# Peptides against a protein of PDB entry 6GMG, part 56

Target 1, 331 residues: chain A of PDB entry 6GMG
Amino acid sequence: DSDDRVTPPAEPLDRMPDPYRPSYGRAETVVNNYIRKWQQVYSHRDGRKQQMTEEQREWLSYGCVGVTWVNSGQYPTNRLAFASFDEDRFKNELKNGRPRSGETRAEFEGRVAKESFDEEKGFQRAREVASVMNRALENAHDESAYLDNLKKELANGNDALRNEDARSPFYSALRNTPSFKERNGGNHDPSRMKAVIYSKHFWSGQDRSSSADKRKYGDPDAFRPAPGTGLVDMSRDRNIPRSPTSPGEGFVNFDYGWFGAQTEADADKTVWTHGNHYHAPNGSLGAMHVYESKFRNWSEGYSDFDRGAYVITFIPKSWNTAPDKVKQGWP

## One batch from the design tools (peptide; aimed at target 1 G250 F251 D255 G275)

Design b2_p17_7_s4 (made by RFdiffusion4, then SolubleMPNN; from b2_p17_7, 6 letters changed)
Fold by OpenDDE base, seed 3:
Structure b2_p17_7_s4 (fold): chain B 331 residues (1-331), chain A 17 residues (1-17)
Amino acid sequence: as target 1 above (331 residues)
Amino acid sequence: SYLPDKSKGTYVAPVPP
């Protein structure tokens, strides 16, 4: 099936996009048309439009992850992830709630756990941390200065992240970003970088040693954020999809949504860019489509997933893949 | 439901070196 993936052809640099189509409150278009928009709006390096390279088009062709890949400049590592979980709600619902008619105990617990995550609060936490990081980056010309600034900012805010280990994903994220080290990127200068955000939806029940029920209905204890920091340990995420609950049922392994660095304060008005599947115009899946969704549409997710994480990474400020304002659709 | 067609499928790309 992976053999059906095709790299979209190059689009002329000056070709304007066709209008996007409305789809369930989203703006939707075929991948080729997204490339046209991307070249007009997001391709700029140091203010100059760029044609999407063959490599970038290949990245994009991988589907939802491809959108994040092409805009972040690297395949998502998902190491610096945040979420919000209401422990009190979870405990209370388990204690006082009741399974629905026909719902097994495992289904009930999985559902209650899923519902105890707050996507909006998770997103806000990521934005808060990204803001702190951006302040730390602003006038730091080496990594040491950045780390010192970051620690100071966290101390001023009494943020629990100040207690993280120096080797934690939180402190190592910048140095582990390829574009930070690139001559035409950060060139090892933190002040040339900015924090950006994307989101991943995935399944909690990925442990092969766990019960079948957890794999089918979710693991209530998996991928919870650490108290105080909001950090999610993503090390156990191996892109394993939900196990089928009935014959013939199949689930998708993940979904990715690109937010970037939008400054819109109202979460509901933020735009998330994502793809449906890898580009297979001659295959059963068909051509890849790209969606620009508002937060509510994105955060709704699919039954395939019971976890949402908001991940921070970095891109050079010279890139325009994460502008302050994202306009939904075209024109 | 405001979700698009569930014919969603993504290929896990290898991490580039």
Scores: peptide ipSAE 0.028, ipTM 0.721, DockQ to the pose 0.203
OpenDDE base, seeds 1, 2, 4, 5: peptide ipSAE 0.024, 0.027, 0.023, 0.024; ipTM 0.684, 0.714, 0.676, 0.699; seed 1 fails the geometry check

Design b2_p17_8 (made by RFdiffusion4)
Pose (drawn by RFdiffusion4):
Structure b2_p17_8 (pose): chain A 331 residues (1-331), chain P 17 residues (1-17)
Amino acid sequence: as target 1 above (331 residues)
Amino acid sequence: SSTLLLNGYLRKNTELH
């Protein structure tokens, strides 16, 4: 009867996954089966396949956060985040539009702010920034050389990110990555690391001291990207879900999707890996399922979330959790 | 709170299909 979280059992390294295919842009499989796929195509350490450890299986069992947690080796901090927001569209649709049949002004403003974000450009911005970071760390063997290389390309590219504080989440992203300092990871050598991207969907109205309207319909001024850089201040994100509008209405607080470092130029052809909930086959929600969605399926989101952030972090190059290509389903 | 959370996941699971 317990809807307790359970850790999926260990899967032998030779056990192949059951086949599955995408339907209308999304593929799903039970977590036990995804572990088999993950061990075949994602578990490599210096090209050697590995069994998903007990710890990794525990992390994965927590739901959507589990895939990103496992692939990055760290619980997601969302410190370095990017998004795109059309300020002109937002200001124009506020002073020219009107609420629809059955909207409070607070609901109208909340929706317009939501629709003003562009998740394709947001992902595209994180893509170009991660590429600059990877070029900066290619031949840099200490952090100082990495930061010099990073600032040099940003200045020459006239990127407003060059003026970020030395201790900002942007410039400190590499040094603050635990696997960068680990002797078996980056060992303080930026050339042994790689930038990767995952996405977080979340709610904007997270201030518990704010009006109920913002908690129910969103805060338009919250989690907007800074101009020029596109950085999103995630410091006020506290994993607080959207408040219900009527009794019995439940919302999920956040969703994480793993992109990695796919080389596909078509953002619509990129695959994003995420789970539906924590693992509980003996409980109410049932077993955790891992979803592999095309970008548009992922970026469609839900009414639970009115904000999207595309996050950059680093993993060692010796890993294979962010391969150049990601295939939906199996084989 | 726990019921609301469960309802949220049930709804989400439905929308995923």

Design b2_p17_8_s1 (made by RFdiffusion4, then SolubleMPNN; from b2_p17_8, 11 letters changed)
Fold by OpenDDE base, seed 2:
Structure b2_p17_8_s1 (fold): chain B 331 residues (1-331), chain A 17 residues (1-17)
Amino acid sequence: as target 1 above (331 residues)
Amino acid sequence: DKELALAGYKRYLERLK
């Protein structure tokens, strides 16, 4: 299966992209053409365009996760994840609602749980936290200063994150970012870094010790955000796909969408970049395609997934993989 | 190791086209 993966060839730095194609409300192109766009728009280091390296092209070839990988500079760890869950809605619907015709109790509970998540509020929470972090970063020249600034910001906003342990992913995320430590990256200077956001869609029913019904229809109690902070414990996410409900049915392991650091205030106008599958031009899957979707298209997800998380990581400010404005498609 | 995006995504998108 994975043996069919191929690293896309290098594209000349001066090669302009071909026009993207519309696809179900999103802009679509083949991975080779995305590389061309990436080189023109996102490749800049210290203001200078760069050819996508062989390593970066290899990362990209992994599919949707590859898009986030190449733009964030590291394979997603998903440690600092946020979501929003309406507990009252969930409880009320379980109590007063009933399964649809032909729907099992487990299927009903799984669906109700899925519908109790608010993708927009989850995204807004991540943006809020990223903004706080960016304020803490801007004048901090060592990690200690960053952490002090962060605590002050949280205290000022009466944010529950102020109560997180020092070892929490929230406080440790920066120092655990490889590019923060790189000479040409942050060089251990927080003020050279900025917070960025990506999203992951995945399946809740990943516990193999749970019932088959939970694996088929979702685990209503899994991957809920902590009250107040919105933090999701992602430690139990092992990229296990949804179990089939009928013979021949199959589901994919995850989906990743790259947002970066767009400043567009209207969530509906933000652009999310993602891929379909790993690049296999000579295999049954075919060439990888890259999609640029508006938030509505991204947040809708697929039946393969019943959870969405919005994750914060960091990149050097010298990178242009997370610009303030992202233009959908080409030209 | 690093995970790949799997085939099911393509099938789903194709159905939506």
Scores: peptide ipSAE 0.303, ipTM 0.822, DockQ to the pose 0.234
OpenDDE base, seeds 1, 3, 4, 5: peptide ipSAE 0.042, 0.036, 0.037, 0.047; ipTM 0.760, 0.752, 0.749, 0.766; seed 5 fails the geometry check

Design b2_p17_8_s2 (made by RFdiffusion4, then SolubleMPNN; from b2_p17_8, 12 letters changed)
Fold by OpenDDE base, seed 3:
Structure b2_p17_8_s2 (fold): chain B 331 residues (1-331), chain A 17 residues (1-17)
Amino acid sequence: as target 1 above (331 residues)
Amino acid sequence: DEELKRAGYERYLARLR
């Protein structure tokens, strides 16, 4: 019950975190200890360490989405999302493959679709686009200059994103970022902002007008990236979980992982920060835990989800919530 | 409540066990 959610207490600014513990190839800690790490490592504004505010602690308490929320400065809108889908693999497997023993046709098709997404290529596409955006931001002191730079960069790379509408999430993302407009944020100066990345895992079978099979086993045609751009239309993602396939079975609505702006070229070495559930220390779920996972662990996802999207947003460069290098765990 | 992650990772792990 959401009523069991509790905002973690404030942690002293200079309190050092306790060591993280290994958990299934990840680094794990309780949310209170993550706050301590966050204050030491990620809290800096204009080079000054900050205590996590009550508002930020409240955001964080919402679980996985809270980790992305506190680090991005806004609730995820998920509008600028990328993925990679291998259409040839999908068609070939449907044609030449067969359901496993006990697997229904719908389950087979859903599984084949899920397996036809390439998480690494999706992530790389987002990083590529973020890099282009960052170049466009670098010396742009107004939105018009940013957009002009962006179009030039896309033209130089012959990128299909150059054909997107001016009102598309791609071109409107910056101006729709609250921190861009804030005086102590971007102050309407694109050069004060940088692109950052987070990932969302969710269920494809969210259309209530579709078949029960699609809701149970996935909709093979849903949330595919557009050819050339890699853009995913996220407008139909309403945080609806997978439908149970058996009595008593239940699935989670989503998962979020924070990447930020790491410069590590090897995708497998990148660190993704995420939470397990909302903070309920006195409830049935217990205290919220924060995980720092390598890309492999993050991208594997859960059976609750058959889609992964990599989303671009923006934060002020003065924030340290998205450093070039992220160290897994503590110390 | 749709904006809250529920059991999340812990529930997933429990299903795997």
Scores: peptide ipSAE 0.037, ipTM 0.743, DockQ to the pose 0.242
OpenDDE base, seeds 1, 2, 4, 5: peptide ipSAE 0.026, 0.027, 0.029, 0.026; ipTM 0.703, 0.697, 0.723, 0.686; seeds 2, 5 fail the geometry check

Design b2_p17_8_s3 (made by RFdiffusion4, then SolubleMPNN; from b2_p17_8, 11 letters changed)
Fold by OpenDDE base, seed 3:
Structure b2_p17_8_s3 (fold): chain B 331 residues (1-331), chain A 17 residues (1-17)
Amino acid sequence: as target 1 above (331 residues)
Amino acid sequence: DEELRLAGYKRFRERLR
């Protein structure tokens, strides 16, 4: 629980951040200092710097999900998610590979499945789709125009997403975005919106009706992307952590990383912003820290998770929470 | 709210593999 969670105090709008600290190839800072950076760099609405509101600070205080929450403007729904899975590699390794010494069959299969996901290709797929969406948004002044543009773009690229149902998360994502409907947001004008990306790490073995082994070592068949589209059905993700394999062992429920709309073509040079835990300066967990990681650092994840998804959502173009270029750390 | 409750995930410190 987060009973000891505290909302970080307001920071003066003109207060500059303290230098970030290098940590494992990342840039690290305490949440209060991230707020300072956020106000200087990401807070702009229609070109005007804004102080992070109490509501936004409260969202941020929830940890990694809070970073995505404050920058996307809504709690992550994770409905439009992409990944890449190498089925041939998976089958081949299961057939020709062997469990390691001391590794159970279930553990082996879970590991092989995890290793069969390609984070870079998953990210690239999301970027590809986001690019298509952005082109469709660019000159569309109503949802119908956006959808027509989107279908045309997909048809031109012979993309399997063109066959998705109109009610699918892919086509309904824009209309279901609160900021799209807001007067100071999209105001129902698609051309005022842009696609953005965040990532979620989570555990595959969440089905309580499945075997204990799947809950402990992963469900090799769960949360795979659909062939052709790359879409992942996230409906069964209930933020259930990995089951412990030994007494006293515990795992985290999820991790979120914010990418936004960076234009850096080299995936390895992209910056991902995430938090370690909810802000509890007077509790056992301590103050929340925010990390800005390169893709390599982010995509490696933790043993807590065996799935990664790259999710598309939308924000108003007037927001600067997803700039073309993100600098790691401060200054 | 259940979503808010679940948002309070616990990680004591960041680590890399």
Scores: peptide ipSAE 0.053, ipTM 0.763, DockQ to the pose 0.253
OpenDDE base, seeds 1, 2, 4, 5: peptide ipSAE 0.038, 0.031, 0.035, 0.033; ipTM 0.761, 0.715, 0.747, 0.745; seeds 2, 4, 5 fail the geometry check

Design b2_p17_8_s4 (made by RFdiffusion4, then SolubleMPNN; from b2_p17_8, 11 letters changed)
Fold by OpenDDE base, seed 1:
Structure b2_p17_8_s4 (fold): chain B 331 residues (1-331), chain A 17 residues (1-17)
Amino acid sequence: as target 1 above (331 residues)
Amino acid sequence: DEELRLAGYKRFLERLR
């Protein structure tokens, strides 16, 4: 119950962060201290530091999704999502593999499907597409020019995305970004925008009309990327958590991680920012904590989830919420 | 609304404190 959720108080703009703490290869801090870091490092609009507004602090207070929300400027819609799935591996393991001792057939199939996703390749696909989009944005001063550039880039690379419908999330993503239309944002000028990436972890077995086994152990056929494009249809993701396999067991509905637009070529060295839960300093959950994790720590995920998607959205270039380099922790 | 209510609840990360 989010009734205990509290909006973190404002932090003075000149307040420097306290040191982060190491946590299983991550850098960890309380949300109030993250706000301090955010104001020093990520808050810049047109090169000027900004105090995190009450609205932004409220967004942040929602936990992991709040980190992505405050940095992207909008609640995640997850419409332009990418993943990588090894169909040959999946088929081979189903054919030649066998359930582990004590593992049901449904559990085996769900596990094999989960393991057939490649998080690194999914991330790389999203980065590839984001790069193409950024090239298309660079000198485009209206949406038509952007779309023409995008189609040209895709054609040059023989990318299957060139065959997507004009109304698809791929081509409509920019026009559907609120900050693109804002006067102090893109002002309808694509060259003022850049593509950014975040990730969502979630459960595949969300169909209430499916078998209980799929809800407990995963739906092997759900949320697979389309061949060639890597696009994942996220329309059936309703933030439904994994069903318990034993009495008293409960699972979380999702996890969000913010990457932004880092230029680090080595995926393993990229930093992902995420939160543990909504901010409830006076409640049972306690204060929200923010983590800055390397890709290995992020992509490992939890048993709560069997899918990972890498989502592209856009922010104004004037924002510093997605810098080229992200330093883990403080100082 | 329900999405926001459940947003960010990840009790499994509590052990990472």
Scores: peptide ipSAE 0.043, ipTM 0.762, DockQ to the pose 0.232
OpenDDE base, seeds 2, 3, 4, 5: peptide ipSAE 0.030, 0.052, 0.040, 0.037; ipTM 0.707, 0.777, 0.756, 0.759; seed 3 fails the geometry check

## One batch from the design tools (peptide; aimed at target 1 Y62 G250 N276 L285)

Design b2_p18_3 (made by RFdiffusion4)
Pose (drawn by RFdiffusion4):
Structure b2_p18_3 (pose): chain A 331 residues (1-331), chain P 18 residues (1-18)
Amino acid sequence: as target 1 above (331 residues)
Amino acid sequence: SYTEAEAEKINAKNAEAA
């Protein structure tokens, strides 16, 4: 009867996954089966396949956060985040539009702010920034050389990110990555690391001391990207879900999707990996399922979330959790 | 969509993970 979280059992390294295919842009499989796929195509350490450890299986069983947690080796901090927001569209649709049949002004403002974000450009911005970071760390063998290389390209590219504080989440992203300092990971050598991207969907109205309207319909001024850099201050994100509008209405507080470092130029052809909920086959929600969605399927989101952030972190190059290509389903 | 009880289960496990 217990809807307790259970850890999926160990899968032998030779066990192949059951086949599955995408339907209308998304593929799903039970977590036990995804572990088999992950061990075949994502588990490599210096080209050697590995069994998903007990600890990794535990992390994965927590739901959508589990895929990102496993692939990055760290619970997601969301410290370095990017998004795109059309300020002109937002200001114009506020002073020119009107609420629709059955909207409070607070609901109208909350929706317009939501629709003003552009998740394709947001992902595109994180893409170009991660590319600059990877070029900066290619031949840099200490952090100082990495930061010098990073600032040099940003200045020459006239990127407002060059003026970020030395201790900002942007410039400190590499040094604050635990696997960067680990002897078996980056060993303080930026050339052994790689920038990767994952996405977080979340709610904007997370201030518990704010009006109910913002908790129920969103805070338009919250989690907007800074101009020029596109950085999103995630420090006030506390994993607080959207408040219900009527009794019985439940909302999920966040969703994480793993992109990695795919080389596909078509943002619509990129695959994003995420789970539906925590693993509980003997309970109410049932077993965890891992979803592999095309970008548009992922960025469609839900009414639970009115904000999207595309986050950059680092993993060692010796890993294979962010390959150049990601294939939906199996084989 | 999830009911309130179902969403609470998910959110409680999310909180544990955090």

Design b2_p18_3_s1 (made by RFdiffusion4, then SolubleMPNN; from b2_p18_3, 8 letters changed)
Fold by OpenDDE base, seed 1:
Structure b2_p18_3_s1 (fold): chain B 331 residues (1-331), chain A 18 residues (1-18)
Amino acid sequence: as target 1 above (331 residues)
Amino acid sequence: SLSAEEAELVNRANAEAA
């Protein structure tokens, strides 16, 4: 429900941002000030600054998903998602571990499953795949050439993704990207596109036909990556939040973090941009705030979520929404 | 313009931050 959502007003193209403020190890600002920064740093099309359009400001106003939306150019579909899960750790902890005091068996299993995901390895896998895709894109001037290059790259690396179906999200992701087909975007030329990454945090226990315990404490078997590829089947993610465990308790539906195409090799030094909620300056939630967090702050997540996925999509190289270096805050 | 489906997919306030 976003009845009190408001689209932020336009900001003059040459207006400089006010300084960000520190907030628990991250840089934080109000959405209008982020628009100012975005126009100065990320708005460039073909090397020229652009004012954020009304449509883009409307997208942004939707909260954390809005940050990813405005920077990727489309609402997230989350079809090409990666994660890392330690099956041995999971089995061993279930066998040898014990519930904490006051913890039910379902709570214990849900927690152990959550802790068996490795966010850093999941992120690394997505970066590896994005790198392969970028090499395949580099000199490909049609989709057929891109796909051929991609298959060759995967074969050379003995990557299990080479065995994916031709119609899988992995191979179809580029052709299904609207900006790839746009004249001012890719113009159907793969070499004009680049792979980018964002992350989604969400709840595993979304199956309404499952037990109440799974909805409350997580489904240990849900949204695990496939062995070898690291692909996560996101088809069952319906943006359903965690079920309350006590009266009056409520959880948020999802969180999105924008990474783009940063080249920083140290995962801990990468910057993730995200929002707290939809923009409601005259409502109870208040104005939307935008955060620029380091990976540790992002990957920590919240108790609202027990899954993290790292998703690959594509944007035109002419866009500057995914630069190789991202600086926290302002100046 | 946004589709009706997309309009419903908004981010609510984080429970821990609220």
Scores: peptide ipSAE 0.079, ipTM 0.752, DockQ to the pose 0.076
OpenDDE base, seeds 2, 3, 4, 5: peptide ipSAE 0.032, 0.028, 0.035, 0.034; ipTM 0.722, 0.704, 0.729, 0.726; seed 2 fails the geometry check

Design b2_p18_3_s2 (made by RFdiffusion4, then SolubleMPNN; from b2_p18_3, 9 letters changed)
Fold by OpenDDE base, seed 3:
Structure b2_p18_3_s2 (fold): chain B 331 residues (1-331), chain A 18 residues (1-18)
Amino acid sequence: as target 1 above (331 residues)
Amino acid sequence: SLSAEQAELVNKANAEAA
């Protein structure tokens, strides 16, 4: 399936990127040019520019997930995911709403469920939690101190996350981050790490044992956030795309958007970096393109997906892959 | 090199973005 995937060639460290081009409110460029930008802007380790390694270029070549992969330093595990779902809206719309002309009941329910998710509130929840985690990390020099700080912060805010099990993704996320354990990364020092955010779009109807209608139009009950915490159980996400509703129709398995640790308070002004597909310059798909989208463009998603989750992971503070400010495009 | 399992976890083409 990815036999025609190609690893982009190395770019000289001093090569400046070509200008990005506008694309439907986004900034767009080919993957090779993104590598150039990445080396100039995001590659820094301890303040020193780095050439993107062959391994990193290989990760990047996998498409949208590759953008998150190269910037987070690991393949996304999606274990610590947040969303916001308006249950009252969902119930009310099901009771009082009507299917559109030609819309099946299953299609109606799937649509109503999709529309009951609030991407902005989901993003805000993730940012809130990331902020709490960052405060807990700041002066913690071992995991025990971090966890103690985290519990205190949650208690002070009366946050339902304080009731999560010690083995939950919420509390185990840091220890399960490879870069946390690396000598040149966190070196087991939480204060050397920071929380970062990426987003995943995916399909709810992934259960093969469920009805065909759910696979085609969505499972209204799947991947809802837990009340109070906002946590989404992602264990059932197996990267299964939406089932075709008509002959010849095909859907993409997922989309990933990298946010990092931007400090912009206005969600609408935040920049999300993502790719269109794996890099296949000599194949039918063509070269991979990288997009830098505003939140509105990112959160709109595609018909391929009816769920959006905002995921927290960690990177070393010495990395510059998640700067406070991200500039869209080039220059 | 990535494992065979990881190779399957690739982003396919986005029809709207292609």
Scores: peptide ipSAE 0.035, ipTM 0.713, DockQ to the pose 0.079
OpenDDE base, seeds 1, 2, 4, 5: peptide ipSAE 0.032, 0.031, 0.035, 0.032; ipTM 0.720, 0.676, 0.736, 0.712; seed 4 fails the geometry check

Design b2_p18_3_s3 (made by RFdiffusion4, then SolubleMPNN; from b2_p18_3, 9 letters changed)
Fold by OpenDDE base, seed 3:
Structure b2_p18_3_s3 (fold): chain B 331 residues (1-331), chain A 18 residues (1-18)
Amino acid sequence: as target 1 above (331 residues)
Amino acid sequence: SLTAEQAALVNKANAEAA
């Protein structure tokens, strides 16, 4: 099946996109048309449009992760991830709630855990941290200056992230960003970089040594954010899909949504760009489609996933893959 | 990170449109 993946062909730089079509509150188009939009809107380096390279088109062809990949400039590492979990709600619901008719205890606990995550608060936390980072990046011309600024900002806000180890993904994220080190990127100048956000949906029950019930219905204790910081330990995310609960049932391994650096204050009005599957125009899956969804549509997710994380990474400010305003669809 | 082959396993469809 992986052999069915095809790299979309190049699109002329001046070719305008065809109109997107509405789909259940989303804007939808085929991948080759997204490339056209991308070249017109997001491709700019130092203010000049660029044709999507063959390498970038190949990245994009991998589906939902490809959208984040092409826009962030690197394959997602997911190390700096945030979420919000209401522990009190979880405990109270477990204590006072009961399984639905036909629902097993494991199903009940998994569901309650899933429902105890607040996607909006998780997103808000990521945006808050990204904002702090952006302030720290501003006018910092070396990593030392950036880190000093970051610590000061965190101290001023009494943020628990100030207590993170220097080797934490939080502090090492910038230096570990390839585009930061590139001459045409950050060139080791933090002030040339900005924080951006994407989201990953995935399954909690990935521990193969745990019970089958956890793999089928979720692990209530897995991938919870640390108190105070909101950081999620993603080290155990191995892209293992949910286990089937019935014969013939199958689940996908993950979903990625690209947010970038939109400045829209209302979370519900933010636009998330994602793909359905890898591009297989001659295969059973068909051509890849790209969706631009509002937050509500994105955060709703699928039954394939019971966790959502909001991840921070960095791109050069000279890139236009993360503009302040994202317009849904075309025109 | 995933290998190219692992990344190619993404086969999610729009559940709402299905």
Scores: peptide ipSAE 0.029, ipTM 0.703, DockQ to the pose 0.107
OpenDDE base, seeds 1, 2, 4, 5: peptide ipSAE 0.028, 0.028, 0.031, 0.028; ipTM 0.703, 0.677, 0.723, 0.685; seeds 2, 4, 5 fail the geometry check

